# Peptides against a protein of PDB entry 3H8D, part 209

Target 1, 122 residues: chain A of PDB entry 3H8D
Amino acid sequence: DMKRQQRFFRIPFIRPADQYKDPQNKKKGWWYAHFDGPWIARQMELHPDKPPILLVAGKDDMEMCELNLEETGLTRKRGAEILPRQFEEIWERCGGIQYLQSAIESRQARPTYATAMLQNLL

## One batch from the design tools (peptide; made by RFdiffusion4, then SolubleMPNN)

Design b2_p29_1_s1 (from b2_p29_1, 16 letters changed)
Fold by OpenDDE base, seed 5:
Structure b2_p29_1_s1 (fold): chain B 122 residues (1-122), chain C 122 residues (1-122), chain A 29 residues (1-29)
Amino acid sequence: as target 1 above (122 residues)
Amino acid sequence: as target 1 above (122 residues)
Amino acid sequence: KVPAEGYVPLEGVEQPDAELVLYEDLPRP
């Protein structure tokens, strides 16, 4: 449904093992989410010491946030919400287009705003 | 057209007279714009020493930005683009809903995404 | 908060403001 609100979020994170370390020894990652209405459509994780993780609805549901947007509290977290382009720029850089495309082609992707947009670009 | 991209921008400004003053003596204003596709739909100015200025397309064209979005360079200005809610929160606080409503009722407002949204809320 | 196990969420990063400009340099008529 093209009428659903698209919202994007980014949250920095650290590993539990780094929680009590000095700031210089805390390796920061970034968690990203795209919500298509109340439900997550894409998730992305930038890790300091491993390849990015890309996740798309339908294919990767077991590894993604299963909470609806309101349940996450993300909309109430200051500085968490980001512009679409801030998500997409990183998504593209990490190979997200190809990842989502492959998920569509294999019929693993659940239809979302993201899948619809990709099909319009191709 | 509900399919047009809605984009919002904010730029802080100072008066020319404050240009060379100490930072503490520079009174900052805020300029806001809502673009409905390539054209501005709403403009808002927060001044440090006078009432807010609210402007809507159709009614206030002579006082608003007449450049299309690309011509403004706003999309290329770091930090200028903001979330819809960052615009709307200030717009509402400044009486923008009533201002736009009056412009619609008087048939002065040009139809935009903003006018359509307001009509859906009333 | 990161709605995922295994990570400790940090504070969100607020988007920085645009560069300050002169009033005359705003997109105005």
Scores: peptide ipSAE 0.329, ipTM 0.684, DockQ to the pose 0.608
Fold by OpenDDE base, seed 4:
Structure b2_p29_1_s1 (fold): chain B 122 residues (1-122), chain C 122 residues (1-122), chain A 29 residues (1-29)
Amino acid sequence: as target 1 above (122 residues)
Amino acid sequence: as target 1 above (122 residues)
Amino acid sequence: KVPAEGYVPLEGVEQPDAELVLYEDLPRP
């Protein structure tokens, strides 16, 4: 249903091995999520030392957040929620359109707002 | 049409009389806008020395932005775009629900996403 | 809980405010 609220989040992270190091030695990553209503539709990770990770619902369920949005506490984390464009800009730069398109074509993607939007653009 | 993009903006402002004063003597206000697609649906102003100003499309057209969203340049102003909740929280605190409701009841409000949402809550 | 097992989350970074303008320069009549 297109009436579901689309919400986007970003959380900076460090690796467990860096948590006790000096600030300059903590390599920062970024975790991103798109929620289509209560459930995650897309997830993305930017790492300092490896390629971006892209995940889409249906295809990558085992690697994605299993909690509903309320259970994550993301809506209660100051500065975690971001604008749609702040997610989409990074998603596009990381090849997310092609990744989602391939998942749709292979019938691995679960229908979401993201799949519907992409199908409207093609 | 419920498919129109809802976008929200916030701009801090000072009065002309304060523009040359020291920073501590500049009384800061906040301007807010809700755009339902290309056109403004709601506007709100927080002033340091007078009550909040609430404006809704149809009722307050003469006092609201006459430019479409693209013409305003708001989408190109860094930090101007805000999350829906950042607008709605202040709108609610300023009595915006009652203000819009009264405008609907008096048949002064133009139909927007905001009027539709309120009618779904009542 | 988030971002994922094996990572340590940091505090989010809030988006900065827009640049301060004069009242007369706001999108208004």
Scores: peptide ipSAE 0.328, ipTM 0.688, DockQ to the pose 0.591
Fold by OpenDDE base, seed 3:
Structure b2_p29_1_s1 (fold): chain B 122 residues (1-122), chain C 122 residues (1-122), chain A 29 residues (1-29)
Amino acid sequence: as target 1 above (122 residues)
Amino acid sequence: as target 1 above (122 residues)
Amino acid sequence: KVPAEGYVPLEGVEQPDAELVLYEDLPRP
């Protein structure tokens, strides 16, 4: 449903092992989410020392945020919401297009705004 | 047309008289724009020493940006694009709802996403 | 929900402002 609001969020994080270290020794990661209406469509994690994690609804539900958008509190977290391009640029750099495409082709992806847009591009 | 992309922009500005002053003496203003597709729907200016300026399409065309969105270069200006709420919060604080409502009632407002949304709220 | 795998969230970082311009250089008539 193209009428659903597309909202994007980003949260910086550190590893539990780094939480008590000096700021200079806290290796920062970035957690990203795309919500298609109330439900997550894509999730992405940039880690300081391992490959990025890409997750898509339907395929990776067990590893993704299971809360609806309102339950996450992301909309109430200052600085968490980002522009679509701020998500998409990183998604593309991490190979997200290919990842989502593969999930669609394997029939693992749940239909979302993201799947629809990708299918329109191809 | 609810299919048109709604995009919002903000640019900080200084007065010509302040351009050569020390940073601490540069009183900053804020220019805001809402584009409903390629064309501006609302414009807003926060000045450091005078009341805010509110402008709506149809009524205030002569005082508003006359360029289409692509011509403005706003989409290519780093940090210029903002979230809808970042515009709306300021718009509301400045009396934008009443201003737009009055423009609609006086038949001065050009139909935009903004006019449609307001009419749906009333 | 915070990042998976028990990571500790930090405060969000706001989008940086656009470059300061002169009033006359705004998209104005």
Scores: peptide ipSAE 0.329, ipTM 0.684, DockQ to the pose 0.670
Fold by OpenDDE base, seed 1:
Structure b2_p29_1_s1 (fold): chain B 122 residues (1-122), chain C 122 residues (1-122), chain A 29 residues (1-29)
Amino acid sequence: as target 1 above (122 residues)
Amino acid sequence: as target 1 above (122 residues)
Amino acid sequence: KVPAEGYVPLEGVEQPDAELVLYEDLPRP
């Protein structure tokens, strides 16, 4: 149902190995998520020392958040929620359009708001 | 058309009389706007030394922004765009629900996303 | 999991406020 609320989140993270280092030595990454209603549609991870990870529902379910949005506590985490464009800008930069398109074409992507939007653009 | 994009903005402001004061002596207010597509649906102003101003389209047009969203430059102003809830939380605190309801009941409110949402809640 | 296993979440970063403007420069009539 395309009437579901689309919500986007971003959380900075560090590696476990860096958690006790001085702040200047903590390599920060960014975790991003797009929730299509209660369930994640896209996930993205920007790592400080490896390529971005792009994940789409259906294809990458085993690597993505399996918690529903309420279970994540993201909605209660200060500063976690971001505007759609704040997600999409990074998604686009990381090749997310092509990644999702390929997942659709291969019939691996679960239909989501994200797949619908992309199909409308193509 | 309820398919229009709903966008929310917030801008801090100071009074002209305070513009040259030290930062600690600048009484900051907050301007808020809800755009239902290209046109403003709700406007709200939090002043440091007077009651909040609540404005709704149709009723308060003469006191509200008359520029379309693109003309305002708000979409290009860093930090101006906010999440829907960031607007609604303040709107609710300021009595915006009752204000809009009264405008609807008096047939003063222009139909907007905001009026539709309220009517769905009532 | 948020974030995925193997990472330690930090506090979210709130979007900074817009720049301060004069009242007269707000999108107003």
Scores: peptide ipSAE 0.330, ipTM 0.687, DockQ to the pose 0.667; fails the geometry check

Design b2_p29_1_s2 (from b2_p29_1, 18 letters changed)
Fold by OpenDDE base, seed 3:
Structure b2_p29_1_s2 (fold): chain B 122 residues (1-122), chain C 122 residues (1-122), chain A 29 residues (1-29)
Amino acid sequence: as target 1 above (122 residues)
Amino acid sequence: as target 1 above (122 residues)
Amino acid sequence: KRPAEGYVPLEGVEQPDPELVLYDELPKP
């Protein structure tokens, strides 16, 4: 349903092994999520020392956030919510369009706002 | 049309008289806008030394931004776009609900996403 | 999985404010 609220979040993170290191030695990553209503549609992780991780609902459910949006507490975390473009710009740069397209074509993607939008562009 | 994109912006400002003062002596204000598609629906100004200014389309057109969203350049100003809640929280605190309600009741408000949302809440 | 599972979350980074403008340079009628 295109009437569901689309909400986007990001959280900076460090690896557990870096938590006690000096700030300059903490390798910062970024965790991103797109929620289509209460459920995650896309997840993305930027790591300082490995390729980006791209995840789409239906295909990658076992690797994605399984909590509904309310359960995540993301809406209550100051500065966690971001604008759609702040997500999409990174998603595009990381090859997210091609990744989601392949998931749709292989019938692995669960229908979401993201799949619908992509299908309208192609 | 509820299908129009709702976008929110804010710009910090100073008075011309403060432009050459030390940063500590610059009285910062905040200008806010809600765009319902290409056209402004609500405008709000927080001033450091006078009451908030609340403006709604139809009623206050002569005091509001007359440019369409693209003409404003707001979408190209880094950090200007904000989340809906970042606007609404301030709008509510400034008495915006009552202001818009009165404008609707007096038939001064132009129908917008904002008027529709308020009418659905009442 | 929880958000950022296996990682240590940092404090959120708020979007920086845009550059200050003069009041007369705001989008006006």
Scores: peptide ipSAE 0.293, ipTM 0.697, DockQ to the pose 0.694
Fold by OpenDDE base, seed 4:
Structure b2_p29_1_s2 (fold): chain B 122 residues (1-122), chain C 122 residues (1-122), chain A 29 residues (1-29)
Amino acid sequence: as target 1 above (122 residues)
Amino acid sequence: as target 1 above (122 residues)
Amino acid sequence: KRPAEGYVPLEGVEQPDPELVLYDELPKP
């Protein structure tokens, strides 16, 4: 469905344990999401002190956002929406292409815009 | 062609006559562009001291950017690319829907993603 | 699971405006 809007979001976060620390002691992470229409297709998390987390629809559903896009409130959060390339650049750098490819090959990935685009490049 | 990437850009500008004035005396405008693939579909200018300028492909070609997207350097200009809604919100507020509709009805508009989307809503 | 569940969200960071240019330097015919 080339008709579904592709939208991308990011939110900075801190760990609950750092919530009350001084700013210099709050280690910031970044949460990213790609929505293929109303539903999440990819999720990614950059952490200050552990490897990136990559998640794809079908394979990682239990670990991903279960809310539709409107329910998340992301579209109403100032500065949360980002350009496609702002997501893809980080996704590529974190090994997201290989991760999604492996999920397709293992038949774990749900078909999304992301799976379709990858299959056009391979 | 649902296959062409839709990309949106804005650049703040000042008049040449304000170039050497103090910052408080520099009246800032905003230039906007919508590219349907490599070619401009819509252009818009917000001026500090005159009405907005609205331009659509086919009708206003002589007043619009003639460069393809890559030739403009916009994709390489930090902060220039914007979300679709950041363009559309201003376009709508400036009467862009009515302007494009009139260009379609007068058979002056070149078919673009913008004309197709408007025709889906009417 | 909610967006950023298990973490404390911070305020979004807006992108800075591009560099100011002269009107005659804008992409034009």
Scores: peptide ipSAE 0.292, ipTM 0.698, DockQ to the pose 0.636
Fold by OpenDDE base, seed 2:
Structure b2_p29_1_s2 (fold): chain B 122 residues (1-122), chain C 122 residues (1-122), chain A 29 residues (1-29)
Amino acid sequence: as target 1 above (122 residues)
Amino acid sequence: as target 1 above (122 residues)
Amino acid sequence: KRPAEGYVPLEGVEQPDPELVLYDELPKP
């Protein structure tokens, strides 16, 4: 059902090795998630020292969040929820459109809101 | 068409009389708006020294923003756009559900996403 | 995997409030 609520989240992170370093030496990353109803549709990770990681449901299930939205506690984490555009802007910059399209074409992507939206643009 | 994009905004404001006061003496208010596509559906104002103002399309058109969303420049104002829940939480606290319901019952409310959602709850 | 598995999560960065405006500068009729 395309009536599922679309919710987007972002969490900053540091590497374990930087945990006890001075703030200036903590390289910050960003974890992003798009939930299509209770389940993750897209995940993205910005790392300070390597290329972005892009993940789409169906193709990358083993690397993605396996918890449902409620189990993650993200909805209860202050400042974690973001606007759709705040996710999409980064997704686009990271080549997410092409990544998802390729996953659809290879028949690896699970149908989600994200796949439906992309197909509406084509 | 209920496929219209729902967008929510808030802007903090001060009174003209407080413009030149020290920051601690500037009583901050909050202006909120819900746009159902290009047109405002609900408006709300939190004042530091008087009751909240609630406004709904159809009933309160003369007191509400008459500009379409693009004309307001809100979409270009950094930090102005908010999550739906950030609007709804305040709306609910201010008695907005009852206010909108009364406007529907009195046949004063224009049909919007907001009126449709409320009617789905009843 | 859990959110940010293998990483140390930081506190969420809230978006700063927009700049204050004068009441008479708000979108008005």
Scores: peptide ipSAE 0.292, ipTM 0.697, DockQ to the pose 0.659
Fold by OpenDDE base, seed 5:
Structure b2_p29_1_s2 (fold): chain B 122 residues (1-122), chain C 122 residues (1-122), chain A 29 residues (1-29)
Amino acid sequence: as target 1 above (122 residues)
Amino acid sequence: as target 1 above (122 residues)
Amino acid sequence: KRPAEGYVPLEGVEQPDPELVLYDELPKP
């Protein structure tokens, strides 16, 4: 259902091992999520010292957020919500289009807004 | 058509008379816009030394942005686009609900996404 | 998994404000 609200979130994070270090020594990462209505459609993680992690619903469910959007508290976290383009720009740079496309082609992707949008671009 | 993309923007501004003053002496204002598809639906201005200016399509067309969204360049201005809630929170605080309601009741408001949303809350 | 499970979340970073403009440069009629 293309009528579901698309919401995007970003949370900066540090590694547990860095939590007690000086701010300058805390290597910052970024956690991203795309929710298609109440359920996550895409997740992405930027790390300072490893490749981006890309996750899509259906394929990567065990690695993705299991909580519905309301349960996450993301909607109540100040500064967490971002514009679609702020997610998509990073998604594209990280190879997310190809990743999702491959998941669709392999029939691993659960149908979401993201899969529908990609199919409309083909 | 409720299918039009709703996009929100804000731009901080200074008065021409303050352009050459020290940064601390530049009284900052905020310009806000809500676009219902290509056309502006609501506009709002926060000034440091006068009441907020509230404008709604149909009623205030002569005072509002006449450019379509693409012509404004707002979509290309980094940091200008904001979340709906970032607009609505300020709109509510400035009395925008009552302003728009009065414009609807007086038949001055052009039908927009904003008018439709307000009518659904009644 | 929980959001950012295994990581320590920081406070959200607000989107930076756009550059200041002159009032006369705002999209106007």
Scores: peptide ipSAE 0.293, ipTM 0.700, DockQ to the pose 0.771

Design b2_p29_1_s3 (from b2_p29_1, 14 letters changed)
Fold by OpenDDE base, seed 2:
Structure b2_p29_1_s3 (fold): chain B 122 residues (1-122), chain C 122 residues (1-122), chain A 29 residues (1-29)
Amino acid sequence: as target 1 above (122 residues)
Amino acid sequence: as target 1 above (122 residues)
Amino acid sequence: KRPAEGYVPLEGVEQPEAELVLEEDLPRP
């Protein structure tokens, strides 16, 4: 149902090994999520020293956030929520369109707002 | 049509008389807008020394932004776009629900996403 | 899996506000 609220979140993170280092030696990563209603539709991770991780619902369920949106506490975390474009711009740069398209073509993707939007662009 | 993109913007402003004052003596106001597709649906102004101004499409057209969203340049202004809740939270605090409801009841409000959402809460 | 599982989450980065303008330069009629 297209009536589901689309919400996007971003959390910066550091590696456990960097937590006691000086701020200048902490390499930040970025965790991103798109929630289609209560459930995650897309997840993305930017790491400081490895390729981006792209994850889509249906295909990558075991690697994605299993918590519903309320359980994550993301809606209560100051500065975590972001605009749709702040997610999509990074998703596009990381090859997310092609990744999701391939997941749809292989019939691995669960139908979400993201799959519906991509199908409208084709 | 519920397919129109809902976008929200905020711009801090100062009075012309404060432009040459020290930063501590500049009283900031806040301009807010809700665009329902290309056209403004709600506008709100927080002034440092007078009551909030609430404006709704249909009723207050002559006092509201007449420019379409693209003409405003708001989409290109860094930091201007805000989350829906960042608008709604202030709108609610300023009595915007009652203001819009009164405009609907008096048949002064133009139908927008905002009027439709309010009618779903009634 | 939890958000950023295996990593240490940092504080969220708030969006900067828009640049301050003069009242006369607001999108008005």
Scores: peptide ipSAE 0.279, ipTM 0.699, DockQ to the pose 0.681
Fold by OpenDDE base, seed 1:
Structure b2_p29_1_s3 (fold): chain B 122 residues (1-122), chain C 122 residues (1-122), chain A 29 residues (1-29)
Amino acid sequence: as target 1 above (122 residues)
Amino acid sequence: as target 1 above (122 residues)
Amino acid sequence: KRPAEGYVPLEGVEQPEAELVLEEDLPRP
């Protein structure tokens, strides 16, 4: 049972309304994803002027990336892939542990590497 | 059996004789390590004016880092930790697959994540 | 949905390299 590869990605983004503004006036956000093998397990978005968005597989599937990892092209995007800790540090800061825990407890979370890791910590 | 965390590190280095030279005249090398849990599994060194050094646990223990991962301070060194693929790409280019294979075949390699991965590919 | 759907993706930020060290200061035996 070859454990699915855990891969983490980060993409900076701007709002469409800011794309033509001067660089100094572009409000930068950050999109993050955790892929548990080919499928997304967690997603989060840091926005410049709204609360972080946290998404977990099973619960938030309709709001998350539907593309498999290969289809996303993230693996081909230079500088998009990040270390696990670079994801987890932000996830923790955004309350991701509690968010995922609540999704597990409510039986909304799809079993993933992320759910398994949390269940081992609890 | 919580699979040991695989962590990869890269440190750029210069020779002592080059430390006081202008940046353009500093011959930069690269030290790489793969840690299979707390212990080093593979090490490699790219030197500016000699062949790459490839080292595998069991075979080359006397030439490799003897410190456990925590003792190295690598986890605290900003920018030292790299993605698995950033290590493997260089390892492959340097002939690391054949080097590790030969060490396995000669029964010199200590069983590690690296040896297990290679044995699954062969 | 696509990654960062509804937003304009920027280029990824590469991880900074580690600070340059002397060869003698490498983690060696």
Scores: peptide ipSAE 0.277, ipTM 0.703, DockQ to the pose 0.675
Fold by OpenDDE base, seed 3:
Structure b2_p29_1_s3 (fold): chain B 122 residues (1-122), chain C 122 residues (1-122), chain A 29 residues (1-29)
Amino acid sequence: as target 1 above (122 residues)
Amino acid sequence: as target 1 above (122 residues)
Amino acid sequence: KRPAEGYVPLEGVEQPEAELVLEEDLPRP
């Protein structure tokens, strides 16, 4: 059973309103994605001035990346791919375990590697 | 079947004779390892002035890291862990596919994730 | 939605390399 490849990505971003400001005035955010094979399983956004956004497949599909991994171009973007732990550490700090657990319990989460791993830990 | 975690590491090194030289005169080498679960499956060394060294488990055990992954401290070394492609790209360039294939054909290679993947590609 | 939709992406941040070690301190025999 060829387990789908788990791939993780991070993109720093700025707000459109900050794009023309001096570098010191550009507040960086961080966009994160976990792909379970070709499809996104989890998405996370760290913003400089609002709470983290946590999104899980099935529950939050309308707010998540709808493109398959190849269509995103993330695999071709230098420095975008990150190690699993670089995603999970931030996910955990943002309350991602509780968020995904609640989505599983409410039957809103689509089954993914992330849901399976969490179910094995509980 | 919980497939063993595939983890890849890279450490830059210098020769003892270069340790006291100016940074521009320190010829860097690169040590690479692929761990299939707790045990090394492949090792590779890029030296500044000799051919690459390629090593595969079973065949080259006496020249490879004998420590399990936890004993190496690699997981605790900042910046040591790398993405699979960061290993494989160099492995391919160094003739690692042919080297591992020959070790499989000669029955010298220990079965690993690397041997299984190569056998699925051929 | 696209990655980072509504935001301006910056260049990716490469993972830093490990600290340089002596050849004798590599995890090998």
Scores: peptide ipSAE 0.275, ipTM 0.700, DockQ to the pose 0.672
Fold by OpenDDE base, seed 5:
Parts: sequence; C-alpha cells; structure tokens
Structure b2_p29_1_s3 (fold): chain B 122 residues (1-122), chain C 122 residues (1-122), chain A 29 residues (1-29)
Amino acid sequence: as target 1 above (122 residues)
Amino acid sequence: as target 1 above (122 residues)
Amino acid sequence: KRPAEGYVPLEGVEQPEAELVLEEDLPRP
C-alpha cells in the first residue's frame, strides 16, 4: 500500500578491529535503510575500502535486516532518522536505480514503495 | 492527490530589534511549514513572547506563504528541511489537531494531505 | 541480519538547524 510511511535511517559504523584505535585511524562506514512501513525496502552500506553494497527487498533478503522497524530501535536512536533525499542522493550516486531496475526486470525485487516510484520514473 | 510529496521545513528567526544584541539576549522564534506538493498546507510560528500561530490552507491563505515551494527557496536552504515528526510533534503540542479539525468542520479548510490524515485518525 | 551487523555502530549525526533569519525575511505575506 502506497499509504505506508516511508522512513529512512543512517548509522555510521566502524569495523570491530578499529574499535580501540585512535579516532584518526578508525575507518568510518555508513549503513543506510529505507523502510516501507514496518519492513525494509532498501539497504545500502558505504564502506571506506570496498565498493558500496546495495540491497533490495525480495532479492537480497538474506543479507538485509530482517527485523521490523520497531524491533531495530532505529526510531529511538537520536540522529539515525534522515530525510528521503539524504538516502536517495547516495542511492542514485551508488547506482541504486540501475540495481533496483535490474532486480525488477529479473523478477527478484519484492514490490515496495521503491519499486513503484522507480516504475513511475521510467 | 495523496501521491504528492510531503515536505516539512523549519527556520529559526529573530526580531529586527534583537539583530545586534548579544546571542543570550536574542529571543528566538521558529517558523514551520508543511508543503503538500508545491503548495503550503500548514504553517506554524512559535514566538518567544506570544502564543503560537497556527495556520491552515483555505482558512488562513491571506496570512500564509503564498509562494510555491520552489519559489520559497526552502529546498536550497541548508538545514531548513525537517522530518515529518519534527513538525507534527510541535503541531500537536500547539493544538494543531483541534485547529485543523475546527477548520474542516466549519468548511474553511482546503483539502490537503493534512486534512485527509486527520480524517483517517478521527 | 541486524543494523550494521558485523560492525560497531556509532551514534547518529543530527541535522543542523537552518541559519537564523530576521522575522521580516520569513516566507510569508
């Protein structure tokens, strides 16, 4: 249902091996999520030394967060929630449109707000 | 159309008379807007020494911003765009639900996303 | 999988507020 609340989150992270290093030696990554209602629709990970990881519901369920939004505690984490554009700008830059499009075309993507918006754009 | 993008903005302001005062002597206000697509649906002003001003489209058009979203430049103003909840929390606290409800009941409110959401809540 | 599984999550970064303006410069009539 397109009436579901769209919510976007971002969490900075470090590798466990960098946890006790000086701040200057901690390589920071970014975890991003788009929730279409209670369930994740898209996930993205920006690593400091790897290509970005793009994940879409239906295709990548085994690699994505399987917790519902409430179970994640993201809504209670100060500064974790972000504007739609703060997600989409990075998603677009990382090739997320093409990734989601390919998942739709291969019939691997679960229908979400993201798939519906992409089909309206194309 | 419920497919219109809902966007929320906040701008802090001061009175002209406080412009050259020390930061501690500047009484800060907050201007808020909800845009339902290109047009404003709700506006709210928090003044440091007055009751909050609540405004709804159709009823208060003469006191509200009549510029479309693009004309306001709000989308280009860093830090101006806020999450829906950052608007709604203040709106609720200021009696915005009752204000909008009364405007609907009196047939003064223009139909917007805000009026539709309120009717789904009640 | 949990948020940032296999990594150590840091605290989120809040968005800064907009620049302070004069009341006369607000988007209104």
Scores: peptide ipSAE 0.280, ipTM 0.703, DockQ to the pose 0.631

